Peptides against a protein of PDB entry 7BDX. Designs and how they scored, part 72

Target 1, 212 residues: chain A of PDB entry 7BDX
Amino acid sequence: EMGAAACTLLWGVSSSEEVVKAILGGDKALKFFSITGQTMESFVKSLDGDVQELDSDESQFVFALAGIVTNVAAIACGREFLVNSSRVLLDTILQLLGDLKPGQCTKLKVLMLMSLYNVSINLKGLKYISESPGFIPLLWWLLSDPDAEVCLHVLRLVQSVVLEPEVFSKSASEFRSSLPLQRILAMSKSRNPRLQTAAQELLEDLRTLEHN

## One batch from the design tools (peptide; aimed at target 1 A148, target 1 (a further copy) N122)

Design b2_p23_1 (made by RFdiffusion4)
Pose (drawn by RFdiffusion4):
Structure b2_p23_1 (pose): chain A 212 residues (1-212), chain B 210 residues (1-210), chain P 23 residues (1-23)
Amino acid sequence: as target 1 above (212 residues)
Amino acid sequence: EMGAAACTLLWGVSSSEEVVKAILGGDKALKFFSITGQTMESFVKSLDGDVQELDSDESQFVFALAGIVTNVAAIACGREFLVNSSRVLLDTILQLLGDLKPGQCTKLKVLMLMSLYNVSINLKGLKYISESPGFIPLLWWLLSDPDAEVCLHVLRLVQSVVLEPEVFSKSASEFRSSLPLQRILAMSKSRNPRLQTAAQELLEDLRTLE
Amino acid sequence: SSLDSILNSTPIQSEKFEDSLKS
């Protein structure tokens, strides 16, 4: 209970750039981010499906961990630190997104997809994520999630890699062969404006790159 | 005059999340949200045989109080703090909406309805408001107000209550059937565009979940 | 069924979801 309360407080204060700089400056953050991935992996493996039932100081603990990772990656030196020091944590995040079934732990998936988007803002972070093993199959599969907020963060991540045609050119062929054009087109007609324009903007960029 | 000027200044700066977080600790030593409800209750009681005066030092004081409550509830930890600590203030807001006759204190009713909408974004806040005494009769009473802005913010709150699970097993199925569907339909053909669109949106949501 | 859920999504539901994240 005490461990989760401290992680929740750290999640609250990690929204500040001054606090994020202080976390990376203290010689204990490396250990914190290594054991963070282990705790997130342990939490996901412990779930035999079901849902989560807002596990008392268990789910709040991992949510605080993913929330901290997201708030750290939101700061320039934070996403820089993560791609240099905590590449194993990025591997764990990409692995846990594929390991989590659609509709299972939706809040955890959004927090994790938000952190991948933030890390992709760093040039090396974009290279690391896009070059990870089944990255493209993972993207199209996360789009098969019924939750609109998960789809929105998948489209924001796809738009981020698509916005760097150099990195996008390495993952060619499968981007044209396997892309769920129909699902992205359906998302461009959603009554949710943020999801609708995200899919509309991604479609504009996808059609423009195939011709230009 | 001095009290209202300081409250208006606080309403201006309360649009910042950093300021809202700083306000939530101050409620301990000086019961800011506890005495806010008393001041709002005292103001409406003082309008015995009369309606609003406006441009007054007293009118802008309560407007600033309701505006501050709204701006606090607009921040996630603000609406979380209100539903945990300031449930009495939420009771006072819901009470004063019912106590205010139609056409009386229109600007105050709109600011108060905005705050309830914001608190409803929090899961416990939604339960607390929808489970409050006389809540459905209050929605009907507020929709009988001639002012279009008040009707708009009632529809926006009703839409917030209609969306999300609320157990869904006839707990929310009866809430939808008990609404003034005729008045919502009349407001869907309204000449006020903002009101017409809110009633239209709400009607789509009522039909979608039927 | 998944497409129907996506098409029927609303901003209010998003706000409540974001709040649940922060809460």

Design b2_p23_1_s1 (made by RFdiffusion4, then SolubleMPNN; from b2_p23_1, 10 letters changed)
Fold by OpenDDE base, seed 3:
Structure b2_p23_1_s1 (fold): chain B 212 residues (1-212), chain C 212 residues (1-212), chain A 23 residues (1-23)
Amino acid sequence: as target 1 above (212 residues)
Amino acid sequence: as target 1 above (212 residues)
Amino acid sequence: SALEALLNATELQSLRFEESLKS
């Protein structure tokens, strides 16, 4: 209980850039993010089969951890730190996103995807995550999720790849051959305006790339 | 482990006034500080006899909690919050300071005393803690500690009482009758310059009050 | 990155959450 409460407060205050700088400016940051990855992994591995995300202290704690990573990655210095010093955490997040079934731990997936999106703002970060083994299949796996928010953040991450020619060129063949076009088209007709817009923009970006 | 790490980071960033405001501005602050008191109490109660403060995750966690309280109390809005909304925590800190033996959990005592000192800057806070049952005996009990840092912070807290005529007048009789003058005089001759100065200043303050 | 440039140019904000989500 207390751990979850403390971590939740840390999550809340981590929305401040100055707090992120303070977190990273200490000698404890490396250890913290190392343990963060391990903790998140242990939580996901503890989920039995199709057991959903429960409202527990453990769940809340893991949410807060994912939230902290998201907020750290929202800041330039935080992105640099994660990409340079905490790659194992990024690998863990990618792994966990693959380990979770569609509809499972939706909110955790959203936070992890948001963190990856923020990391993808950094070119080095985008290169790192996009070159991870199975990255493209992972995107399409995640896009099969019934949750609109998961799909939205997948589309944003896909857009980050598409917008960077250097990165996109390396995976263009695999990307084109595996693109779930019908799924993205369906999302472009979604009643969810955020999802609809994201899908439409991505489709426009893809069309532009095919003509250039 | 992760809880201690998270709480330690929260402690570190709580040195910022803006972070304290952010912590207190949320709807989670009350619960957090309630659980904080309970957690600290549970830790102290778990100490078997003369068992010293161990370098454990639990100890580190409790240190961080006490540190957070100290840093919150260092800020005006934090003091106001503690005095108005978290009196149970203050009562707990006072109780724990009495429950610990001389030389036991020295660093925890220091942090708790620092928090009380910070609270004592607020007149309402000073009134509250000084009117707590057994406060005067507690001060003298704590002043028997072999640790110079514990004694230093006790002297500072005593000074806060002495410097406030309204508060001092209410306890003046008990204070004078129980004053460990020889102990304070010995501290005024300490090789520790901080302790020496604090004891000298307190003795000067006491002399001034006797003549007025 | 192009995304970073886009965010800077369009005043798009990086994604942040201040509050924990409950299940």
Scores: peptide ipSAE 0.064, ipTM 0.793, DockQ to the pose 0.066
OpenDDE base, seeds 1, 2, 4, 5: peptide ipSAE 0.050, 0.057, 0.028, 0.060; ipTM 0.791, 0.793, 0.781, 0.793; seeds 1, 4 fail the geometry check

Design b2_p23_1_s2 (made by RFdiffusion4, then SolubleMPNN; from b2_p23_1, 10 letters changed)
Fold by OpenDDE base, seed 3:
Structure b2_p23_1_s2 (fold): chain B 212 residues (1-212), chain C 212 residues (1-212), chain A 23 residues (1-23)
Amino acid sequence: as target 1 above (212 residues)
Amino acid sequence: as target 1 above (212 residues)
Amino acid sequence: SALEALLNATELQSERFEDSIRS
């Protein structure tokens, strides 16, 4: 309980850029993010089967940790820190996104995807994430999720890859051969306007790349 | 481990006034400080006999909690919040300071005393603390501590009482009858310059009050 | 980065997230 409360407050205040700088401005940051990855991994590994994200202190704690990572990645210095000094955490987030089943721990997935999107704003971060083994299959796996918010953030991450020629060129063959076009087209007709727009924009970006 | 790390970071960033405002600016603050008191109490009650403050995750966690309270109390809005909405926490801190033996959990004592001193800057806070049952005996109990830092912060808290006529008048009789004058005089001759100065100033304040 | 430039010029923004239960 107390740990979850403290972590939730830390998450809330981490929305401030100055707080992110303060978090990163010391010898404790490295250890914190190392333990963060381990804690998130331990939680996901403890999930038996189809158990959803429970309203428990443990779930709230891990949710807050993911939120902190997201907020850190929202800031330029935070992205630089994650990409340079906390790559193991990024690897863990990618692994956990693969380990979770469709519909499982949706909110955690969303926060992890948001953190990866934020990291992808940095070219070095985008390169690191996109060159991770199994990244493309992971994107399509995540896009099979029934949750519109998960799918939205996957599409945004895909868009980040597509919009960066240096990155897209390295994976273009695998990307084209495995693209779930029917799924993306279905999303472009979604009643969810955010998902609809994201899918539409991605389809436009993909069409533009095919003609160049 | 993770809880201690998160709480330690929250403590570090709570040195910012804006962070204190953010912590207090929500529906989570009340619960957080309620649990804080309970957690600190649980820790102190679990200490068997003369066991010193151990370098453990639990100790670090509680140390960080006390640090957060200290930093919150360092800010005007934080003092107002503690005095108005978290009186149980103040009562807990006073109780724990009485429950700890001389030389036990010195660093925790120091942080708790610092928090009470910060609260005492607010007249309403000073009134609340000083009117707590057993407050004067508690001051003298704490002044028997072998640690110079504990004694220093006790002297500072005593000085806050002595310098406020509204408060001092209510307890002047008990204060004068129980004053450990020999102990304070000994501290005024300490090799620790901070302790020496604090004791000297307090003796001067007391002399001034006897002549007015 | 083309993405960084796009994010600066468009509605694509870095994302901060807070607990929805927070008042």
Scores: peptide ipSAE 0.018, ipTM 0.747, DockQ to the pose 0.043
OpenDDE base, seeds 1, 2, 4, 5: peptide ipSAE 0.018, 0.018, 0.019, 0.012; ipTM 0.747, 0.749, 0.751, 0.742; seeds 1, 2, 4, 5 fail the geometry check

Design b2_p23_1_s3 (made by RFdiffusion4, then SolubleMPNN; from b2_p23_1, 9 letters changed)
Fold by OpenDDE base, seed 4:
Structure b2_p23_1_s3 (fold): chain B 212 residues (1-212), chain C 212 residues (1-212), chain A 23 residues (1-23)
Amino acid sequence: as target 1 above (212 residues)
Amino acid sequence: as target 1 above (212 residues)
Amino acid sequence: SALEKLLNSTELQSLRFEDSIKS
């Protein structure tokens, strides 16, 4: 209980850039983000057994941790910290996104995807996550999720890859061969305007890359 | 482990007024401070049995909680919140300071005393804590602590009472009858310059009140 | 990066996940 409450407060205040700088300026940041990954991993592994109620204190705690990572990654210095000093956490997030089934832990998936998207704003972060083993299959696995918000953040992450020629060129063959085009086309007709727009923009970006 | 790390980060960033405002502006602040008191009480009660190592994760967690309360109380809006909405926490801190033996949990005592001192900056807070049952005996009990930093913060809290005529007048009889004058005089000769100065200032304030 | 340029040129604010409990 108390840990979840404290983490939730820390998450709430981490929306401020100055708070992110304060978190990162301390000697305890490295330990915090190391334990964050382990805690999130422990939670996801615990889901294979008893259906942990999504509203549990443990769930709230892990959501707060994922929220903190997202908010840290939203800031330039936070992205630099994560991509330089917390690569294991990024690897853990990628692993956990692969371990979760479609429709499972939707809120956590959204937060983790948001964190990866924010990390992808930095070329170094984008390179790191996109060069991770199984990254492209992971994107398509995640795009199979029934949740529109999950799919939205996957599309944004895919767009981040596509918009960087240096990154896209390395995976272009695999990308083109495995692209779930029908799924993306279906999303471009979504009733959710955000998902619709993101899918349309990605399709436009892909068309532009095929003609060049 | 993770809870202690998160609370420690929250403590670190709570040194900012804007962070304190953000903590208090949320709907979760009330619950957080309610659980804080209970958590601190549980920790202190656990000390009567097995000597909990001061360096345990639990100790670090409780220290971070006490630090957060201290930092919240350092800000005007934080004091107002504590004295209006978290009186039970203040009562708990007073109780725990009484339950701890001289030399026991020194760091926690210091943080709790600092929080009470910060609360005492507000007249409403000062009135509330000074009107608590056994407050004057508690001050003298705490002043018997062998730790100079504990004694320093007790002297500051005593000074806060003495400097407010409305507050001091209510307890002046009990205060004068129980004042450990020899102890305070000994502190005025301390090798610790902070303790020495605080004791000297308090003795001067007391002399001024006796002549008026 | 092109994304950083896009984010800097357009109101593409970094995704801040505000504590959804305020919504």
Scores: peptide ipSAE 0.044, ipTM 0.792, DockQ to the pose 0.044
OpenDDE base, seeds 1, 2, 3, 5: peptide ipSAE 0.035, 0.023, 0.039, 0.021; ipTM 0.787, 0.775, 0.791, 0.773; seeds 3, 5 fail the geometry check

Design b2_p23_1_s4 (made by RFdiffusion4, then SolubleMPNN; from b2_p23_1, 12 letters changed)
Fold by OpenDDE base, seed 2:
Structure b2_p23_1_s4 (fold): chain B 212 residues (1-212), chain C 212 residues (1-212), chain A 23 residues (1-23)
Amino acid sequence: as target 1 above (212 residues)
Amino acid sequence: as target 1 above (212 residues)
Amino acid sequence: SALEALLNATELQAERFEEELRS
């Protein structure tokens, strides 16, 4: 309980760039993010198919951790830190996103995807995550999720890849061959306006790339 | 481990006034400080005479909590919050300081005493803590500690009482009747310059009060 | 820049997520 409360407060204040800089400027940042990955991994491994109550202290704790990572990644120095010094955490997030079943830990998935998206704003980060083993299959696995928010953030991550020619060119063949076009087209007709817009924009971007 | 790491980071960033304001401005501050007191109490109760390794995750966690309280109390809005809304925490700190034996959890005692001292900068805070049951006996109990840092912070707290006539007048008779004068005189000859100075200043202040 | 706008939007979404966990 106390750990979750402290972590939640840290998450809240990590919305500040100055706080992120303070976290990273300390000698404990490396340890913290290392343990973060381990803790998230341990949590996901413990789910053994049980719907853990999303409101449990453990869930709140892990959500706060994912939130901190997201907020750190929202800042340039944070992205640099994660990509340069905490690649294991990025690998862990990618792995956990693959380990979770559709509909499982939706909120955590959203936070993890948001963190990856923020990392992808850095070209080095985008290159790193997009070159991860099974990245494209992972995207399609996640896009099969019934949750609109998960799908939204997957589409945003896909768009980050598509919008960077250097990155897209490396995976273009695999991307085109495996693209769940019908699923994305269905999303472009979603009642969720954010999902609809994201899917439509991605489809437009993909069409533009095919003509070039 | 992760809780201790998160709490330690929160402690570090709580040195900022803006972070303290952010912590207090949230709807979770009351809960956080409530659980803080409970956690510290639980830790002290668990010591059962065993020298817990000061380097344990549990110890680090509780130290970080005490550090956060100290940093919050270092700021005017934080003092106001603690004195108005978290009196139970202040009561807990006073109790824990009484429950600990001389030489036991010295670092924690120092942090707790620092937090009380910071609270005492507010007249309302000083009044509240000085009116706590057994406050004066507690001061002398703590001043019997073999640790110079504990004694230093006790002397500073005593000085805060002595320097406020309204507060001192309420306890002057008990204070004078129970004052461990020989102990304070011995401290005024300490090799520790900070302790020596604090003891000497207190003795001077007390002499001034007796002539008035 | 478009990137800054995306960053701001993402930061805002992260903050909103904290509120959803409070409900």
Scores: peptide ipSAE 0.045, ipTM 0.778, DockQ to the pose 0.084
OpenDDE base, seeds 1, 3, 4, 5: peptide ipSAE 0.068, 0.032, 0.041, 0.031; ipTM 0.788, 0.764, 0.769, 0.763; seeds 1, 3, 4, 5 fail the geometry check

Design b2_p23_2 (made by RFdiffusion4)
Pose (drawn by RFdiffusion4):
Structure b2_p23_2 (pose): chain A 212 residues (1-212), chain B 210 residues (1-210), chain P 23 residues (1-23)
Amino acid sequence: as target 1 above (212 residues)
Amino acid sequence: EMGAAACTLLWGVSSSEEVVKAILGGDKALKFFSITGQTMESFVKSLDGDVQELDSDESQFVFALAGIVTNVAAIACGREFLVNSSRVLLDTILQLLGDLKPGQCTKLKVLMLMSLYNVSINLKGLKYISESPGFIPLLWWLLSDPDAEVCLHVLRLVQSVVLEPEVFSKSASEFRSSLPLQRILAMSKSRNPRLQTAAQELLEDLRTLE
Amino acid sequence: SLSDVLNSTPIESEKFEDSLQPP
């Protein structure tokens, strides 16, 4: 209970750039981010499906961990630190997104997809994520999630890699062969404006790159 | 005059999340949200045989109080703090909406309805408001107000209550059937564009979940 | 599955984002 309360407080204060710089400056953050991935992996493996039932100081603990990772990656030196020091944590995040079934732990998936988008803002972070093993199959599969907030953060991540045609050129062929053009087109007609324009903007960039 | 000027200044700066977080600790020593409800209750009681005066120092004081409550409830930890600590203030807001006759204190009713909408974004806040005494009769009473802005913010709150599970097993199935569908339909053909669109959106949501 | 995505609303998103905040 005490462990989760401290992680929740750290999640609250980690929204500040001054606090994020202080976390990376203290010689204990490396251990914190290594054991963070182990705790997130342990939490996901412990779930035999079901849902989560807002597990008392268990789910709030991992949510605080994913929330901290997201708030750290939101700061320039935070996403820089993560791609240099905590590449194993990025592997764990990409692995846990594929391991989590659609509709299972939706809040955890959004927090994890938000952190991958933030890390992709860093040039090396974009290279590391896009060059990870089944990255393209993972993207199109996360789009098969019924939750609109998960689909929105997948489209935002896809738009981020698509916005760097140099990195996008390495993962060619499968981007044209396997892309769920129909599902992205359906998302360009959603009554949710943020999801609708995210898919509309991604479609504009996808059609423009195939011709230019 | 001095009290209202300081409250208006606080209403201006309360649009910041950093300021809202700083306000939530101050409620301990000086019961800011406890005495806010008393001041708002005292103001409406003082309008015995009369309606609003406006441009007054007393009118802008309560407007600033309701504006502050709204700007606090607009921040996630603000609406979380209100539903945990300031449930009495939420009671007062819901009570004063019913106590205010139609056409009386229109600007105050809109600001108060905006704060209830914001608190309803929080899961416990939605339960607390929808489970409050006389809540459905209050929605009907507020929709009988001639002012379009008040009707718009009632429809926005009703839309917020209609969306999300709320057990969904006839707990929310009866809430939808008990609404003034005729008045919502009349407002769907309204000459006020903002009101017409809110009633139209609400009607789409009522039909979607039927 | 797709119908849930198409039937989503901003209000539901705000409520969901609220749940993504620290308690």

Design b2_p23_2_s1 (made by RFdiffusion4, then SolubleMPNN; from b2_p23_2, 7 letters changed)
Fold by OpenDDE base, seed 1:
Structure b2_p23_2_s1 (fold): chain B 212 residues (1-212), chain C 212 residues (1-212), chain A 23 residues (1-23)
Amino acid sequence: as target 1 above (212 residues)
Amino acid sequence: as target 1 above (212 residues)
Amino acid sequence: SMEKLLNSTELESERFEDSLQPP
């Protein structure tokens, strides 16, 4: 209980740029993010099928960890830190997103996807993530999720790849050949306005790339 | 391990006034400080005699908790919060300081004493602490510690009482009758310059009170 | 806009109720 409470407070205050700088300026940052990856991995491995105690202290603790990573990635120096000094954590997040089933740990998936999106704001971060083995299949696996919020954050991450010519050109053939166009088209008609807009914008961006 | 790491980061960033305001502005502050007291109490109760694993994750976690309380108490709004909304925590700290033996958990005692000193900067906080049952005997119990840093922080807390006429007048008779003058006089000759100075200043303040 | 970074603190108390209906 206490660990979850402390970690949740740290998550809350990590929304401040000055707090992120303070976290990263300390000698404990490397250790913290190293153990963070291990802790999230242990949690995902401990899940029994699709059953999750969403309100458990363990779940809240792991949500807070993923939230902290997201908030760190929301800041330029935080992105620089993650890409330069915490690549193992990024690899772990990608792995865990693949290990979770559709509908499993929705909140955790959203937080992890938000962290990857934030990292993708830097070309260096986007290159690192997009060059990861199985990245494109992972995007489509995640887009098979029944949850609209998961799908929204997958679409936003896909759009980060599509809007960067240097990154997109390297995977364009695989991307075009495997694109779940019918799924994205269905999302463009969603009742969720955020998901609808994200899917429409992505479809427009993809059409622009076919004409260039 | 992860809980201790997260709590230690929270301790580090809590040195900022803006972070303390952010912690207290959230709906989780009351829960956090409630569980903090319980966690520190459980730790002290789990100690086997005078033996302590100073470098254990449990010890580091509890040190971080006490450090957070100290940093919160270092800020005006934090003191106001502790005295108004976390009196149970203050009572717990006073109790734990009584439960620990001389030489036991030196670092924890120092942090707890620092938190009480910070709370004592407000007249409201000083009144609350000084009106606690057994407060004066507790001061002398703590001053029997062999550690100079513990004794230093006890002397500083004693001085906060002595320098406030409204508080001192209520306990002056008990204070004068039980004062370990020989112990304080010995500290005024300490090789530790901080302890020496604190003891000398206290002796001067006490002499001034006898002449008024 | 792709320029907006994501703050995760809002998700602390958020319920994930929105689901895609199967086609």
Scores: peptide ipSAE 0.034, ipTM 0.790, DockQ to the pose 0.040
OpenDDE base, seeds 2, 3, 4, 5: peptide ipSAE 0.035, 0.036, 0.034, 0.020; ipTM 0.787, 0.792, 0.792, 0.776; seeds 2, 3, 4, 5 fail the geometry check

Design b2_p23_2_s2 (made by RFdiffusion4, then SolubleMPNN; from b2_p23_2, 12 letters changed)
Fold by OpenDDE base, seed 1:
Parts: structure tokens; sequence; C-alpha cells
Structure b2_p23_2_s2 (fold): chain B 212 residues (1-212), chain C 212 residues (1-212), chain A 23 residues (1-23)
């Protein structure tokens, strides 16, 4: 309980750029983010098909950790830190996203995807995660989730790849051959306005790429 | 380990006034400080005469909690919050200081005393803690500690009482009758310059009060 | 350019199952 409370407070205050800089300016950052990855991994491994009590202290703790990573990645120096010094954490997040089943740990997936999206703002970060083994299949696997928020943040991450020619050109063949076009088209007709807009924009971007 | 790491980071960033305001501005503050008191109390109760492993994860966690309280109390709005909304925590800190033996948990004692000192900057806070049952005996009990840092921060807290006529007048009789004058005189000759200075200043303040 | 996402507050645990099948 105390750990969850402390981590939740840290999550909240990490929305500040100054706080992110303070976190990273100390000698505790490396250890913190190393243990963060381990803790998140341990949590996912413990789920073993059981319905997650979303309100559990353990869940709250892990959500806070994922939130902290997201907020750190929202700042340029935070992105740089993650890409340079916490690659293991990024690898872990990608692995965990693959390990979770559709509909499982929705909130955690959203937070992890948000952190990856923020990392993708940095070209170096985008290159790193896009070159991860099985990255494209992972995107489509995640897009099979029934949750609109999960799908939204997958689409946003896909858009990061599409909007960067240097990155997209390296995997364009695989990307086009495996594109779940019908699924994205369905999302473009969603009643969820955020999901609808994201899908429509991505479809427009993809059409533009086909003509160029 | 993760809890200790998170709490340590929160401790570090809480040195900022903006962070303290952010912590207190949310709906999690009350819960956090409530659990903080419980956690610290649980730790002290678990010590049962065993030599504390100062480097243990549990110790580090509790030190971080005490440090956070200190940093919160360093800010005006933080002091107000503690005095208005976390009196139980203040009561707990006073109780724990009484429960610990001389030489036991030196670092924790110092942090707790620092937080009380900060609270005492606010007249309302000073009134509250000074009117606590057994406050004056507690001061002298704590001053029996062999550690110079513990004694230093006790003397500083005593000085807070001495320097506020409204507060001192209410307990002047008990204060004078129980004053460990010989011990304070010995401290004024300490090789520790901080302790020496604090003791000398207090002695001067006390002499001034005797003439007025 | 892409705008960074902050998430400082607890996401409301409302799981919305969305039908991805065309109507």
Amino acid sequence: as target 1 above (212 residues)
Amino acid sequence: as target 1 above (212 residues)
Amino acid sequence: GMEALLNATELQAERFEFSLQPP
C-alpha cells in the first residue's frame, strides 16, 4: 500500500519537466528504471490468466510505474535517457505488450503504448523500437485488442513509423504485406471519435505513401 | 526494493517547493501521509532491540518517508497541511521519538526532529507539538542520546520553544525545573562545532529569559 | 510535429469493448 501511494505521488509530480530533470539528475535514476522493468515483468508473469483486480495495490503500483515512464518520455532529456541508458526497459515494454492477451491489462497496455509513442518522437528512439525483432507483427497483434483506447494508441504508434520516411522505407515491404487494412477501415467508422480520427488520418497517410 | 527506490526519488524531488505544492494539490496527499505514519510506526515496533541494518531496504524506505515529511514541512503550505490535516502523523512522530532508545535509529531520529523543527516555524505548529502530553520530558529524554546530531536537533527544537514567549510562558515553570543545565553546558564545550554553537546560543537565550 | 503525451492521473478504469467489425 505504501509503495503504491509513494509511486502514485511520484507519477503525479513527474508531469513536470523540472521533476523529470531532477529524477534524472541524481544517481538513483538508473537503478529505479532497472527495477521498474523487472517489477512490471514480474507483475505480468503473475497474471497467469486470472482476471486482474484493477484496484489492487499491485496493479496501482505497476500503473504508476508505467505512468512515470510515460511522463519521463514526454521530455526530450527523458527520451534521451531512456534510449541511451534504459534500453532494457524499452525491450521489456515491447516484450510485455506481446505477452499480454487481447483484453488483458488494458490500462497497463495503454500506458506502455503511450511511453513508446513518446519515445518514438525521438528519431533514435523510433529507430530503436522499430528495429526490434517482431515489431510489425506486434503492432498488428496489439491492434486485435477489443479495447478502443488500446487500438487508438497502437494506431498512433503506427503513425509514428509512417510519418518518418527513413524508418518506414526499411520495413515498407513487410508493413504493406501485413497491413490489417480492413480492421483499420472498420476503426475509421468507429463511434469513438478519437479512434475514428486516428484511423482516418492513418489511412490518408498510407494512401499518400502509395502514390509517392 | 522498488518501493524504497520510488520513495527515495520522491524524497529527492520533494526538495522543490513546486513539487510539495503538487503533492498537496492532489487527492492522494491525505492517504499518503496517513500511511506514512503507520509505516514508520510499524518499522519502529519491528526493531525490538535488534541492531538495525542501516542499509536495509526497509530502513531506506522509512528514511525516505521521514525525509519527505521534512521537506514538506520546509514549505509554508506544507506546514499548514501537516498542522491542519495530518496531526496524527505529528502525534506519531512524537510517540516514535519517545519509543526509540538512546543510540537507536539515529538517522531516523534526526529526520523526525528536523520535521518537527520545520513544523515549529509555524506558531500554530509550535503550539500544537509543545502542548503534546509529555513534550518537555521527551526533549530531555532525547537529549540523553549519545549522538551529536540527535542532540543538535533536539537543542534546535528547544530553541524554537525558548524564542516564542507565548509558548514558553505556558510551560516556563516545568521547563526551568527540569532543564538539564549541566548536560547543555557540556555540549557547549563539544568538539562538534554545530553542537557547540547550538548549545551556546541556547544558554545565552536562557540567561536572557532569566533576566527578563 | 508529434506532441508528447502526459499521463499524470489515474486512467478511469472504464473498459470499453469496441466492435471492430464493420456494421
Scores: peptide ipSAE 0.044, ipTM 0.735, DockQ to the pose 0.033
OpenDDE base, seeds 2, 3, 4, 5: peptide ipSAE 0.052, 0.039, 0.040, 0.037; ipTM 0.754, 0.748, 0.749, 0.746; seed 2 fails the geometry check

